Peptides against a protein of PDB entry 3KDP. Designs and how they scored, part 153

Target 1, 230 residues: chain A of PDB entry 3KDP
Amino acid sequence: PFLIFIIANIPLPLGTVTILCIDLGTDMVPAISLAYEQAESDIMKRQPRNPKTDKLVNEQLISMAYGQIGMIQALGGFFTYFVILAENGFLPIHLLGLRVNWDDRWINDVEDSYGQQWTYEQRKIVEFTCHTPFFVTIVVVQWADLVICKTRRNSVFQQGMKNKILIFGLFEETALAAFLSYCPGMGVALRMYPLKPTWWFCAFPYSLLIFVYDEVRKLIIRRRPGGWVE

## One batch from the design tools (peptide; made by RFdiffusion4, then SolubleMPNN)

Design b2_p22_5_s4 (from b2_p22_5, 18 letters changed)
Fold by OpenDDE base, seed 3:
Structure b2_p22_5_s4 (fold): chain B 230 residues (1-230), chain A 22 residues (1-22)
Amino acid sequence: as target 1 above (230 residues)
Amino acid sequence: SIEDILRLAKELRELVRAIAEQ
């Protein structure tokens, strides 16, 4: 999000403090939960044929899969960001290059896509209104990510939700998201304005997309063992 | 500072834990 903010010169979609809250608050416990996940029974039974070459290929494929999931996650957040700004009169194309004028406190006549002038304070309210839904979108997408990362080959429906640490991680992420979204003072402290409860559901299609993508991937791996999708 | 963020993260984690233990 921050890289896109710099490269595209768009208004900041997610605050730096919020990004750090994601990294430290939402990603840490899930990462621990995955470390304690019992190795998929099929992984443990396969003797590595060539531990050097097969491990490298596997690490690359895992890295690519996580990279793809991360990209879908980012797209979900940006979608939410663009929807909110569009609802406030700023179409996505108009946001490109707007950052310089957007962040200038002395410019109080920044025009939206409809010719409406926005003061600095009004622009910052809209910007901060985007931060919370973006964050919540990330958390909701992470639910799917955590669930799919439990298994490499088996369907989530086959493996089940036996990892108590994973369940705790999901709860912690959700509780943190709720706290940051609804606790008084978060708008001032973290530049995260209160979120309408309806925005929680806007991320669900992306979570479902990730879930379906991974289940399809796993299905392909099961049907074509040794393919490039592993 | 990173320390402030870590402190905040720790406090939030403790708060969530306290809520969960309730």
Scores: peptide ipSAE 0.006, ipTM 0.276, DockQ to the pose 0.081
Fold by OpenDDE base, seed 4:
Order: sequence, then C-alpha cells, then structure tokens
Structure b2_p22_5_s4 (fold): chain B 230 residues (1-230), chain A 22 residues (1-22)
Amino acid sequence: as target 1 above (230 residues)
Amino acid sequence: SIEDILRLAKELRELVRAIAEQ
C-alpha cells in the first residue's frame, strides 16, 4: 500500500495508525496461530522425494503464493479506497499526482473530478474516512487468507478448522476492526472515522477471490503431484 | 525484516506523538 502511495502520488489511503493496527493486531495473532496449526496430514505422511530440491521449490512456491495473496489484499484495500473517493467526487484517474496538492494545507481549492473545490479540512475528512474502510477491507480479506494458510494441499473442506487459536485470531481481528470503526473518539484519536456497515461487504469479493484462488491452486497440486505449482 | 521493524518503530513514534498532542 505504501509503495503504491509513493509511486502513484495519491492521497494516503491507509494511515500509519491503521498500518500499525494491522501489523500488531491482525498479523501477529494469526502468525502465532499458524505456528500452532496442526501439521497437515499429507505433509506428515509424505516423505520428500528430494529433500534439497523439494524444500527449495516448496519455499519458492509458498513465497510466491503469499506474495500473490498479499497483492490481492492490497488490491482489495485500494478498491475500497477508490470507491470511497469516487463517491466523494474524486475519480481514480484524478487522484494520480494529487497528493502534493492534497496534503498542502495552504491550498483550499483542490478540485475534484467534477470541478467542486475542496478545502484542506474537507479533504482530510475524506482521507480519514478512507482509513477505516481500508483497514476493515484488509481484515476481511485476511479472514480468507488465514483460513487458506492452514493447509498446503488439502482443501479447507477436507481438513476443517481445528485450530482454536486461529479461530480466536479471526475473532480478535474482527473485534479490533469493530472497535476502531465504531468506538467514539476514534476519529479524533486515531484518524479513523466511523464506518458505514455496508463497507464491510466491499471486501467480500476479494476474500472470495483469495479463497477461490487458493482452492484452485490446491486442486491443481492434488491433480498434478510434483507439478510446478507445488 | 529490519525494514518492517524500522517501519513499526516509526509508526509507534508517530502514534505516541499523536497521542501526546491530544
């Protein structure tokens, strides 16, 4: 997210506080939960054909898969960001290069895509309105990520959810998202304005996309043992 | 990564500053 912010010179889609909440709140507990995930039954039973090559290939493929999932997560967040800004009159194309003027407190006549002028205060309200939905979008997408990461080869439907810590992580992320979104004073304290309940659904297509992507990947692995997707 | 730690440290510093300015 931060790289795209720099490269595209768009208004800040996700504040530092929200990033911190993701890193500490939404990533730490899941990471711990995954460490305590029961070893997949196929991993325990499958002897590596070649411990050196198969381990390297698996590490590369895992890294690629996580990288791809991370990209989908980022796309989900940015989608939510662009939708909110578009609803407020800022089309995605107009946001490109706008950061410099957007963040300048002395410019009070920044035009939107429809020629409406926005004061600095108004722009910051819109920016901070994006922070919470972006965060919530990431959390909702992470639900799917957490669910799929517990298995390498088996479908979620085959292995089920046995890790209570993982389930706890999902609830913790959701509770944190709800707290930051709806607790009075969070708009002032954390620059996270209250979220309309409808914005929770904005992330669902991306969660589904991650889920489908991983299930397809796993299906390919199951159908082609020793393939390049393993 | 070291970059993640540095980013986290910066964010924490900014958070503390934001709280202190309230």
Scores: peptide ipSAE 0.012, ipTM 0.326, DockQ to the pose 0.066
Fold by OpenDDE base, seed 5:
Structure b2_p22_5_s4 (fold): chain B 230 residues (1-230), chain A 22 residues (1-22)
Amino acid sequence: as target 1 above (230 residues)
Amino acid sequence: SIEDILRLAKELRELVRAIAEQ
């Protein structure tokens, strides 16, 4: 998100506080839950044919999978961001290069895509309104990420949802997202304005996409052991 | 230890809440 903010010169889609809440609030409990996940039966039963090469391949593949999932998460967040700004009169094309004027406190007549003028205060309200749904989008996508990370090869339907810590992590992330989105004063304290409940659903297609992508990946790995997708 | 990480997580959440209440 930060790189696209710099390159495209768009209004800030995700605040520093929101990033900290993701890193400390949403990622840590899930990471711990994965440490308690039962080792995939297939990992323990496969003697490494070559301990050096098989370990390197596994590390690269895990890194690529997490990288791809992270890209889908970012795309989901940006989609939500652009939809909210478009609903407020700022089309995606109009946002390109707008940051300089957007962040200038002395410019109170920034025009939207429809010629409506926005004061600095109004623009910042809209910007901060985008931070909350971006965060919520990440949380909803992380639900799918947590579920798929339980196994490398097995389907979620085969492994099941037996890890109570994982379930607790999902509830904790959701509760934190709800707290940050709806608690009075969060707009002033954390610059996270209240989210309309309907915006939670904007992330669901991306969560489903991650789930389907990973299930297809795992299916390919099961059908073709030792393939490049492994 | 995992217990220490969980404790740290709890403390950080409490800190974030305290900041939010400020």
Scores: peptide ipSAE 0.000, ipTM 0.291, DockQ to the pose 0.406
Fold by OpenDDE base, seed 1:
Structure b2_p22_5_s4 (fold): chain B 230 residues (1-230), chain A 22 residues (1-22)
Amino acid sequence: as target 1 above (230 residues)
Amino acid sequence: SIEDILRLAKELRELVRAIAEQ
């Protein structure tokens, strides 16, 4: 998100505080939950054929999978960001290069895509209004990510939700997202203005996408053991 | 078009909402 902010020179889609909340708040408990997940029965049965090559391949595959998931998460966040800004009059094309004027406190006449002038304060409110739903979008996509990362080969339907720690992680992420979204003062304290409940659902298509993607991937792995998709 | 994307986004939100309301 921050790289796109720099490259595209758009208003800040996700604040530093929200990034920290994601990294420390939402990712930690899920990561712990995965560490305590029961090893897949197939992982336990896999004899390392070639420890050097299999380790390298596994690291590459894990890195690739996490990279792909991270890209889907980022796309979901940016989608939510662009939708919110568009609803406030700033179309995605108009946001390109706008950061300089957006962040200038002395410019109080920044025009939106419809010619409406926005004061610095108004722009910052809209910017901060984007932080919360971006965060929530990441959390909702992470629900799917956590569930799919529980197993490498087995379908979620086959493995089930047996890990109580995973369920707790999902609850904690959701509770944190709800707290940050609805607790009074978060707009001032964390630059996270209250979120309309409807914005929680904006992430669901991406959560579903990542879920379907992973289930398809796992299905391919099951049908073609040792394929490049593994 | 961006408008088409936004329309699609709205339709998806409505669909998700409809699913959530069931």
Scores: peptide ipSAE 0.000, ipTM 0.213, DockQ to the pose 0.019

Design b2_p22_6_s1 (from b2_p22_6, 18 letters changed)
Fold by OpenDDE base, seed 5:
Structure b2_p22_6_s1 (fold): chain B 230 residues (1-230), chain A 22 residues (1-22)
Amino acid sequence: as target 1 above (230 residues)
Amino acid sequence: DEVLQKALETLEKARKLLEEAL
């Protein structure tokens, strides 16, 4: 998000507070829950790792976790961001280079794509209105991310959803997201303005995409062990 | 309501301090 913010000079799509809420609030309990996940059914059927050649954390794992999955998460967040701004009169093409004027408190006549003028206060409300749906989108996508992390090779359907702590983590992060999104005063305290409940569904296609992508990847690994997708 | 108000004030102060520190 910040790289695109800097390169494209668009209004800030995700605030520091929302990032902290992700790192400290929504990710911690789910991550701990994975420690209680049952081992894969085939773990004892695999050859032991070679301590000289096989690392516990390999480049493929890093690339998958922070590259591929992270990219899909970011795309989901930016999709919701652009939809909100478009509904408020700012088309995506108009946002390019707009940041300088957008962040200037002395400019109260920034025009949208339709010639409507926006005051600094109005612009900041719209910006902070984007932060909440972006955050919620990340949480919804994290549902799929957490579920796919249950296994390295086996399908989630083979592994099942027996880890009650993981299920609790999913509810906890969702409840926290709802609290931060809809609790009165969050706009003042955290600069997180409430969103329409229907906007939660904007993230679902991306969550499903992650799930399907990983299940297909795991299927390929099971059929062709030692492939580049492992 | 009073507890919520105090909590919101505390969060706002914490946010401001964080914004100043970063």
Scores: peptide ipSAE 0.006, ipTM 0.373, DockQ to the pose 0.032
Fold by OpenDDE base, seed 4:
Structure b2_p22_6_s1 (fold): chain B 230 residues (1-230), chain A 22 residues (1-22)
Amino acid sequence: as target 1 above (230 residues)
Amino acid sequence: DEVLQKALETLEKARKLLEEAL
């Protein structure tokens, strides 16, 4: 998100505090929970792979898969960001290059896509209104990511949800998202304004996309062992 | 309320420090 902010020169979609909350709050507990995930039922049955040939290919493919998932997560967040700004009169195309004027407190007549002028204070309210939904979008997308990371080959439906710590991680992320979204003073302290409940649903298509993507990937792996998607 | 206020002030201070550092 921050790289796109710099490259596209758009208003900051996700604040530093929200990034820290993701990294420390929403990513850490799930990552720990995955360490306690039960081994996939087939992992213990698999013959030792050739450590020279199979390991490198698998690590690259896993890295690419996680990279693709990360891109889908980012797209989900940016989608939410662009929707909110569009609802406030700023179309995506108009945001390109707007950062400099957006962040200048002395410019109080920044025009939106419809010619409406926005004061610095008004712009910052809109910006901070984007932070919470962006964060929540990432959390909701991470639900799918966390669930799919349980297995390499087996479907989630085959492996099941046996890890109580993983389930706890999902609840913790949700609770943190709710706390940051609705606790009084978060707008001032963290620049995270209260979230309209409807924005929770904005992430669901992307969560579903990740889930479907991974299930399809795993299905291909099951049908074609040793394939290029493994 | 006092504890919450103190927590919020601490968070705000931390935020400002981070914003200044970055």
Scores: peptide ipSAE 0.012, ipTM 0.381, DockQ to the pose 0.031
Fold by OpenDDE base, seed 1:
Structure b2_p22_6_s1 (fold): chain B 230 residues (1-230), chain A 22 residues (1-22)
Amino acid sequence: as target 1 above (230 residues)
Amino acid sequence: DEVLQKALETLEKARKLLEEAL
């Protein structure tokens, strides 16, 4: 998200506070929970790694963990971001290059896509209004991500949801997201303005996409062990 | 309300400090 902010010079879609809430709030407990996940049924059947050929972390794992899934998460967030801004009069195409004027507190007549002028304060309100739904979108997508990450090959349906800590983590991150989104004063304190409940659903297609994508990937891995998708 | 306001102020201060540190 931050790279797109820089490259496209768009208004900041995800604030630092929001990032911290993700990393320290929503991701920490679930991540810890994964350490206590029961071993995947096939892991114990794996042959010992060849120390000469097998790297601890291979390029495929890195690509999958940080590339593909992360991109889908980002797409979900940006989708929500663009929808919010569009509802406020800023179409995606109009946002390109707008950051400089957007962030300039001395410019109080930035026009939206419909010619409406926006003061600096108004722009910042709408910007911060985007942070919350972006965050929530990430959380919702992370539901799928956390569930799928518990296994390498097994379907979620095969592995099951046996880890109570993981389940707790899912509730915790959701509760935190709800708290940050709806608790009075969070807009002032954390620049996380209240979220319309409808925005929670904006992430669901992407969450489902991640889930389906990973299930398909795992299915391919099970059918073709040692493939490039592993 | 007063307690809540104080809590919010504290959170805001913490936020600012974090933003400055980052």
Scores: peptide ipSAE 0.000, ipTM 0.331, DockQ to the pose 0.035
Fold by OpenDDE base, seed 2:
Structure b2_p22_6_s1 (fold): chain B 230 residues (1-230), chain A 22 residues (1-22)
Amino acid sequence: as target 1 above (230 residues)
Amino acid sequence: DEVLQKALETLEKARKLLEEAL
Protein backbone atom coordinates (compact mmCIF):
# COMPACT_ATOMS: atom_id res chain seq x y z
CA PRO B 1 0.00 0.00 0.00
CA PHE B 2 2.73 2.47 0.89
CA LEU B 3 4.69 1.70 -2.28
CA ILE B 4 1.62 2.35 -4.42
CA PHE B 5 1.06 5.57 -2.49
CA ILE B 6 4.56 6.74 -3.47
CA ILE B 7 4.59 5.46 -7.06
CA ALA B 8 1.07 6.51 -8.06
CA ASN B 9 1.16 9.66 -5.92
CA ILE B 10 -2.36 8.99 -4.62
CA PRO B 11 -3.87 9.96 -1.26
CA LEU B 12 -2.67 7.64 1.51
CA PRO B 13 -4.95 4.58 1.52
CA LEU B 14 -3.64 3.05 4.74
CA GLY B 15 -2.08 4.95 7.61
CA THR B 16 0.97 3.84 9.56
CA VAL B 17 -1.10 3.22 12.69
CA THR B 18 -3.48 1.07 10.70
CA ILE B 19 -0.55 -0.93 9.33
CA LEU B 20 0.71 -1.46 12.86
CA CYS B 21 -2.75 -2.60 13.95
CA ILE B 22 -2.73 -5.16 11.13
CA ASP B 23 0.78 -6.43 11.82
CA LEU B 24 0.53 -6.55 15.61
CA GLY B 25 -3.18 -6.99 16.20
CA THR B 26 -4.72 -8.94 13.35
CA ASP B 27 -1.74 -10.91 11.99
CA MET B 28 0.12 -11.96 15.13
CA VAL B 29 -2.68 -13.54 17.17
CA PRO B 30 -4.08 -15.55 14.26
CA ALA B 31 -0.56 -16.66 13.32
CA ILE B 32 -0.04 -17.96 16.85
CA SER B 33 -3.40 -19.72 16.66
CA LEU B 34 -2.29 -21.55 13.51
CA ALA B 35 0.63 -23.06 15.43
CA TYR B 36 -1.93 -25.09 17.37
CA GLU B 37 -3.69 -26.44 14.28
CA GLN B 38 -3.66 -30.21 14.05
CA ALA B 39 -1.31 -31.53 11.39
CA GLU B 40 -2.94 -32.73 8.20
CA SER B 41 -3.13 -36.52 8.19
CA ASP B 42 -1.53 -36.91 4.76
CA ILE B 43 1.49 -34.72 5.57
CA MET B 44 2.65 -37.31 8.09
CA LYS B 45 2.43 -40.05 5.46
CA ARG B 46 4.58 -38.29 2.85
CA GLN B 47 8.27 -38.85 3.15
CA PRO B 48 10.15 -36.46 0.89
CA ARG B 49 12.11 -38.33 -1.78
CA ASN B 50 14.98 -35.95 -1.27
CA PRO B 51 14.63 -34.02 1.99
CA LYS B 52 16.85 -31.14 0.84
CA THR B 53 15.47 -30.50 -2.63
CA ASP B 54 11.85 -31.39 -1.96
CA LYS B 55 11.75 -29.22 1.15
CA LEU B 56 13.17 -26.27 -0.76
CA VAL B 57 10.71 -26.71 -3.63
CA ASN B 58 7.78 -27.02 -1.24
CA GLU B 59 8.88 -23.94 0.69
CA GLN B 60 9.09 -21.98 -2.55
CA LEU B 61 5.63 -23.11 -3.63
CA ILE B 62 4.14 -22.27 -0.23
CA SER B 63 5.83 -18.87 -0.29
CA MET B 64 4.40 -18.20 -3.75
CA ALA B 65 0.92 -19.21 -2.63
CA TYR B 66 1.08 -16.93 0.41
CA GLY B 67 2.43 -14.16 -1.78
CA GLN B 68 -0.54 -14.54 -4.10
CA ILE B 69 -2.95 -14.47 -1.16
CA GLY B 70 -1.25 -11.32 0.10
CA MET B 71 -1.71 -9.70 -3.30
CA ILE B 72 -5.42 -10.58 -3.25
CA GLN B 73 -5.67 -9.01 0.23
CA ALA B 74 -4.01 -5.83 -0.99
CA LEU B 75 -6.29 -5.70 -4.03
CA GLY B 76 -9.29 -6.06 -1.74
CA GLY B 77 -8.12 -3.15 0.38
CA PHE B 78 -7.50 -0.95 -2.65
CA PHE B 79 -10.87 -1.89 -4.10
CA THR B 80 -12.58 -0.69 -0.93
CA TYR B 81 -10.45 2.47 -0.96
CA PHE B 82 -11.34 3.30 -4.56
CA VAL B 83 -15.04 2.57 -3.99
CA ILE B 84 -15.21 4.96 -1.03
CA LEU B 85 -13.36 7.70 -2.86
CA ALA B 86 -15.48 7.22 -5.98
CA GLU B 87 -18.66 7.52 -3.90
CA ASN B 88 -17.27 10.80 -2.58
CA GLY B 89 -16.60 12.09 -6.09
CA PHE B 90 -12.98 11.02 -6.66
CA LEU B 91 -12.66 8.53 -9.51
CA PRO B 92 -9.53 6.33 -9.52
CA ILE B 93 -7.98 8.03 -12.55
CA HIS B 94 -8.36 11.44 -10.92
CA LEU B 95 -6.44 10.28 -7.83
CA LEU B 96 -3.25 9.70 -9.84
CA GLY B 97 -0.81 12.47 -9.02
CA LEU B 98 -3.28 14.18 -6.68
CA ARG B 99 -1.31 13.59 -3.44
CA VAL B 100 0.75 16.78 -3.59
CA ASN B 101 -2.34 18.96 -3.73
CA TRP B 102 -4.28 16.62 -1.45
CA ASP B 103 -1.80 16.90 1.41
CA ASP B 104 -1.26 20.66 1.04
CA ARG B 105 -3.25 22.34 3.79
CA TRP B 106 -3.06 25.68 2.00
CA ILE B 107 -4.98 24.37 -1.01
CA ASN B 108 -8.67 24.38 -0.12
CA ASP B 109 -10.10 24.10 -3.62
CA VAL B 110 -9.00 20.65 -4.78
CA GLU B 111 -11.55 19.55 -7.35
CA ASP B 112 -13.03 16.08 -7.52
CA SER B 113 -13.95 14.31 -10.75
CA TYR B 114 -17.19 16.30 -10.95
CA GLY B 115 -15.75 19.76 -10.28
CA GLN B 116 -16.73 19.91 -6.60
CA GLN B 117 -14.14 21.73 -4.53
CA TRP B 118 -12.86 20.14 -1.33
CA THR B 119 -11.23 21.88 1.61
CA TYR B 120 -8.23 20.37 3.34
CA GLU B 121 -10.36 19.31 6.30
CA GLN B 122 -12.95 17.65 4.07
CA ARG B 123 -10.22 15.78 2.18
CA LYS B 124 -8.66 14.52 5.39
CA ILE B 125 -12.04 13.33 6.63
CA VAL B 126 -12.56 11.24 3.50
CA GLU B 127 -8.95 9.99 3.64
CA PHE B 128 -9.33 8.88 7.25
CA THR B 129 -12.69 7.40 6.34
CA CYS B 130 -10.77 5.10 3.97
CA HIS B 131 -8.31 3.87 6.62
CA THR B 132 -10.88 1.95 8.68
CA PRO B 133 -12.58 0.20 5.74
CA PHE B 134 -9.18 -0.77 4.34
CA PHE B 135 -8.28 -2.29 7.70
CA VAL B 136 -11.62 -4.07 8.02
CA THR B 137 -11.27 -5.39 4.47
CA ILE B 138 -7.93 -6.94 5.39
CA VAL B 139 -9.49 -8.53 8.48
CA VAL B 140 -12.40 -9.99 6.53
CA VAL B 141 -10.05 -11.35 3.87
CA GLN B 142 -7.89 -12.80 6.65
CA TRP B 143 -10.88 -14.86 7.78
CA ALA B 144 -10.63 -16.85 4.58
CA ASP B 145 -6.84 -16.88 4.72
CA LEU B 146 -6.75 -18.31 8.24
CA VAL B 147 -9.34 -20.94 7.43
CA ILE B 148 -7.50 -22.13 4.31
CA CYS B 149 -3.99 -22.03 5.80
CA LYS B 150 -4.79 -24.74 8.33
CA THR B 151 -4.40 -27.35 5.58
CA ARG B 152 -2.21 -27.81 2.53
CA ARG B 153 -4.15 -30.47 0.67
CA ASN B 154 -7.41 -31.28 2.41
CA SER B 155 -10.48 -29.17 1.78
CA VAL B 156 -11.77 -27.05 4.64
CA PHE B 157 -14.85 -29.25 4.53
CA GLN B 158 -12.75 -32.38 5.01
CA GLN B 159 -10.47 -31.11 7.76
CA GLY B 160 -13.16 -29.18 9.60
CA MET B 161 -12.74 -26.50 12.24
CA LYS B 162 -11.25 -28.52 15.08
CA ASN B 163 -8.84 -25.93 16.45
CA LYS B 164 -10.70 -23.95 19.10
CA ILE B 165 -7.79 -21.51 19.35
CA LEU B 166 -8.07 -20.71 15.63
CA ILE B 167 -11.80 -20.11 16.03
CA PHE B 168 -11.05 -17.86 18.97
CA GLY B 169 -8.49 -16.00 16.84
CA LEU B 170 -11.14 -15.31 14.20
CA PHE B 171 -13.46 -13.86 16.81
CA GLU B 172 -10.64 -11.89 18.44
CA GLU B 173 -9.54 -10.17 15.23
CA THR B 174 -13.18 -9.43 14.39
CA ALA B 175 -13.75 -7.95 17.84
CA LEU B 176 -10.58 -5.87 17.49
CA ALA B 177 -11.74 -4.63 14.09
CA ALA B 178 -15.12 -3.70 15.56
CA PHE B 179 -13.48 -1.94 18.50
CA LEU B 180 -11.13 0.09 16.31
CA SER B 181 -13.96 0.91 13.90
CA TYR B 182 -16.67 1.96 16.35
CA CYS B 183 -15.05 2.96 19.64
CA PRO B 184 -15.47 6.69 20.27
CA GLY B 185 -12.30 8.69 19.74
CA MET B 186 -10.59 6.26 17.35
CA GLY B 187 -10.88 8.83 14.58
CA VAL B 188 -8.88 11.32 16.62
CA ALA B 189 -6.51 8.89 18.29
CA LEU B 190 -5.78 6.52 15.41
CA ARG B 191 -7.11 8.38 12.34
CA MET B 192 -9.63 5.57 11.94
CA TYR B 193 -13.04 7.10 11.49
CA PRO B 194 -16.20 5.08 12.18
CA LEU B 195 -17.18 2.56 9.55
CA LYS B 196 -20.65 2.10 8.15
CA PRO B 197 -21.66 -1.53 8.60
CA THR B 198 -22.25 -1.84 4.85
CA TRP B 199 -18.51 -1.50 4.16
CA TRP B 200 -17.84 -4.86 5.80
CA PHE B 201 -19.41 -6.46 2.76
CA CYS B 202 -16.93 -4.88 0.33
CA ALA B 203 -14.36 -7.47 1.38
CA PHE B 204 -16.63 -10.49 0.94
CA PRO B 205 -15.97 -11.01 -2.79
CA TYR B 206 -12.24 -11.13 -2.08
CA SER B 207 -12.68 -13.48 0.86
CA LEU B 208 -14.71 -15.71 -1.41
CA LEU B 209 -12.05 -15.40 -4.12
CA ILE B 210 -9.33 -16.56 -1.72
CA PHE B 211 -11.52 -19.41 -0.52
CA VAL B 212 -12.32 -20.56 -4.06
CA TYR B 213 -8.70 -20.13 -5.13
CA ASP B 214 -7.44 -22.30 -2.30
CA GLU B 215 -10.12 -24.96 -2.74
CA VAL B 216 -9.28 -25.18 -6.45
CA ARG B 217 -5.57 -25.33 -5.63
CA LYS B 218 -6.13 -28.11 -3.13
CA LEU B 219 -8.35 -29.96 -5.57
CA ILE B 220 -5.58 -29.83 -8.19
CA ILE B 221 -3.04 -31.06 -5.61
CA ARG B 222 -5.31 -33.99 -4.74
CA ARG B 223 -5.74 -34.90 -8.39
CA ARG B 224 -2.09 -34.35 -9.34
CA PRO B 225 0.10 -35.03 -6.32
CA GLY B 226 3.62 -33.70 -6.76
CA GLY B 227 2.60 -31.06 -9.28
CA TRP B 228 3.89 -27.48 -9.40
CA VAL B 229 0.76 -26.23 -7.61
CA GLU B 230 1.64 -28.01 -4.36
CA ASP A 1 -15.56 11.83 30.21
CA GLU A 2 -12.46 13.52 31.60
CA VAL A 3 -10.64 10.21 31.95
CA LEU A 4 -11.62 9.26 28.42
CA GLN A 5 -10.42 12.60 27.09
CA LYS A 6 -7.05 12.20 28.79
CA ALA A 7 -6.73 8.69 27.43
CA LEU A 8 -7.49 9.89 23.92
CA GLU A 9 -4.93 12.68 24.21
CA THR A 10 -2.33 10.16 25.34
CA LEU A 11 -3.12 7.90 22.41
CA GLU A 12 -2.86 10.82 20.02
CA LYS A 13 0.57 11.72 21.38
CA ALA A 14 1.68 8.11 21.08
CA ARG A 15 0.43 8.02 17.48
CA LYS A 16 2.40 11.12 16.57
CA LEU A 17 5.54 9.72 18.12
CA LEU A 18 5.13 6.48 16.21
CA GLU A 19 4.55 8.31 12.95
CA GLU A 20 7.71 10.32 13.51
CA ALA A 21 9.70 7.21 14.35
CA LEU A 22 8.58 5.22 11.34
Scores: peptide ipSAE 0.000, ipTM 0.312, DockQ to the pose 0.031

Design b2_p22_6_s2 (from b2_p22_6, 17 letters changed)
Fold by OpenDDE base, seed 4:
Structure b2_p22_6_s2 (fold): chain B 230 residues (1-230), chain A 22 residues (1-22)
Amino acid sequence: as target 1 above (230 residues)
Amino acid sequence: DEVLKKAKEILEEAKKLLEEAL
C-alpha cells in the first residue's frame, strides 16, 4: 500500500498505525498459529524430493504463489479505498497526483471529480474514513490467506480445520478489527473512523478469489505432480 | 463441511462483535 501511495501519488490509503496493527496484531498470531498446524496428510507419504533440484524450484513457486496472494490482498484494500473515495466524489483517475495538494493544509479548495471544493479538514476526514475499511478489508482477506496456508497440496476441505490456534487467530483478528472500528476515541487516537458494517462485505469477493485461486492451484498440483505450479 | 461450519462460526462471531460494538 505504501509503495503504491508513493508511485501513484494518491492520498494515503492506510495509515502507519493501521499498518502496525496489521503487522503486530493480525499477522503475528496467525503466523504463530501456522507453526502449530498439523502436517499435511501426504507429507509423510511423500518420497524424499531431490534436495538439489526440487527444493529450489519449489521455493520459487511457493514464493510466487504467496506474492500473487499478496497482490490480491492489496487489490482488495485498494478497491475498498477507491470505492469510499468515489462515494465522496473522488474518482480513481482524479486521485492520481493529488497527494501533494491533498496533504497541504494551506490548500482548502482541492476539487473533487465533480468540481466540489474540499477543505483540508474535510479531506482528512475522508482519508481517515478510508483507513478503517482498508484495514478491515485486509483482515477479511487474511482469513482466506490463513486458511489456504494450511496445506501445500491438499484442498482445505481435505485437510480440515483442526488447528484450534489458527481458529483463535481468526477470531482475534476479527475482534481487533471490530475494536479498532467501533471503539470510541479510535478516530482521534488511531485516525480510524467508525466503519459502516456494510464495508465488511467489500472484502468478501477478494477472499473468495484467494480461495478459488489457491484451490485451483492445488488442484493442478494434484493432477500434475512435478508441474510448474508446485 | 467442517470448513463451511467454521466459516459460519467466524461470521457469526464477527456479527456478534459488530452488534456489541454498535
Scores: peptide ipSAE 0.000, ipTM 0.209, DockQ to the pose 0.053; fails the geometry check
Fold by OpenDDE base, seed 3:
Structure b2_p22_6_s2 (fold): chain B 230 residues (1-230), chain A 22 residues (1-22)
Amino acid sequence: as target 1 above (230 residues)
Amino acid sequence: DEVLKKAKEILEEAKKLLEEAL
């Protein structure tokens, strides 16, 4: 989000403080919970790793972590951002290069896609209105991410949801997201304005997409061991 | 590995397109 803010010169989609809340609040407990996940049922049937030839972290794992899942998360967040700005008169194409004028306190006549002029204060309200739903979208997508990361090969339905720490992590990140979204004063303290409850559901299609994608991927791996899908 | 690489590329492109669209 911050890289796109710089490169595309768009209004800030996700504040620095909200990024820190994701990294320290919503991601840490779920990540730790994965260390306590039960081994896959077939792990003892696999040959031991050769520590000299087999990398613990390979290109595949990096691709999953930063490429596939991280991109779908970003897509979900940005979709929510564009929808909110479009509802307020700023079409996506108009946002490109707008940051310089958007962040200038002395420019009080920034035009939207319909020729409406926006004061600095009005623009900042709209910007901060985007931060909360973007954050919540990431959290909702993280539900699916955390669940799919439980296993490498087995379906979630085969592995089950027996890890109590993982379940706790899901509740913790959801509770934190709700707290940051609805607690009075968060708009001033964190620049996260209150979220309409309906916006929580905007991320659900992306979470479902991640879940379905990973289950299909795992199904292909099970049917074609050693295939390019691995 | 190739599927993951391709999926990463597609998601990166999709992310880029979404970033451009947003």
Scores: peptide ipSAE 0.000, ipTM 0.187, DockQ to the pose 0.016; fails the geometry check
Fold by OpenDDE base, seed 2:
Structure b2_p22_6_s2 (fold): chain B 230 residues (1-230), chain A 22 residues (1-22)
Amino acid sequence: as target 1 above (230 residues)
Amino acid sequence: DEVLKKAKEILEEAKKLLEEAL
């Protein structure tokens, strides 16, 4: 998000404090919960043919899969960001290069895509309105990520939700997202203004996409063991 | 209100430190 902010010169989609809340609050606890997930029965039965090469290949494939999931998460966040700004009159194409004028306190006549002028205060309200939905989008997408990452080959439906710690992690992450979104003072403290409940649903297509992607991946792995998708 | 005020102060300080570190 920060790299795109610099490269595209768009208004900041996600604040630094919010990024820290993701990294420390929403990523760490779920990651710990995954450490307690029961090993997939198939992983335990397969001795690597060559421990050095097979480990490297598996690590590369896992890294690529996590990288792809991370990209889908980022796309989900940016989608929510662009939807909110578009609903407020700022189309995505108009946001390119707008940051300099957007962040200037002395410019109170920044025009949206429809010619409406926005004061600095109004622009910052819209910007901070985007921070919370972006964060919540990441959390909702992480639900799918956590659920799929518990297994490498087996479907979620086959493995089931046996890890109580993982389930607790999902609830904790959701509770944290709700707290940061609706607790009084978070808008001032974290630049996260209260979220309308409807915005929680903006992430659902991306959560579903990750879920479908992983189920398809696992299906391919099951049908073609030893393929490049593993 | 006092707890919220203190939490805000800590968060502002943490934000400043992070902005300086970045």
Scores: peptide ipSAE 0.000, ipTM 0.247, DockQ to the pose 0.031
Fold by OpenDDE base, seed 1:
Structure b2_p22_6_s2 (fold): chain B 230 residues (1-230), chain A 22 residues (1-22)
Amino acid sequence: as target 1 above (230 residues)
Amino acid sequence: DEVLKKAKEILEEAKKLLEEAL
């Protein structure tokens, strides 16, 4: 998100505080929960790996898979960001290069896509309004990510949801997201303005996409052991 | 309300630490 902010010179889609909330608040407990996940049922059935060849290949493949998931997460966040800004009059194409004027506190007549002028304060409000739903979008996508990451090969349906700590992590991150989204004062304190409940659903297609993507990937791995998608 | 207050406090502290680290 930050790289796109720099490259595209768009208004900041995700604040540093929001990033911190993701990394430390929403990711930590779920990540810890994975350490307590039950071993995959197929671990004992795995063929011995060649330590010379399979290590590097596997690391690359894992990195690519997580990179792909991360890209889909980012796309979900940006989708929500662009939708909110569009609802406020800023179409995606208009945001390109707008950052300089957007962040200039002395410019109080920045025009939206419809010719409406926005004061600095108004622009910052809408920017901060984007932070919360971007965050929530990431959290919702992370539901799928966390669930799919519990296994490398087995379907979620095969492995099941036996890890109570994982379930707790899902509730914790959701509760944190709800707290940050709806608790009074979060807009001022954390630059996270209240979120319309409908915005929670904006991420669901991407969450589903991640889930389907990984289930398909795992299905391919099961059908073609040792394939390049592993 | 007390829980919310405490949560806000924690978040503010985290924010402060982040700002100091940046």
Scores: peptide ipSAE 0.000, ipTM 0.249, DockQ to the pose 0.042

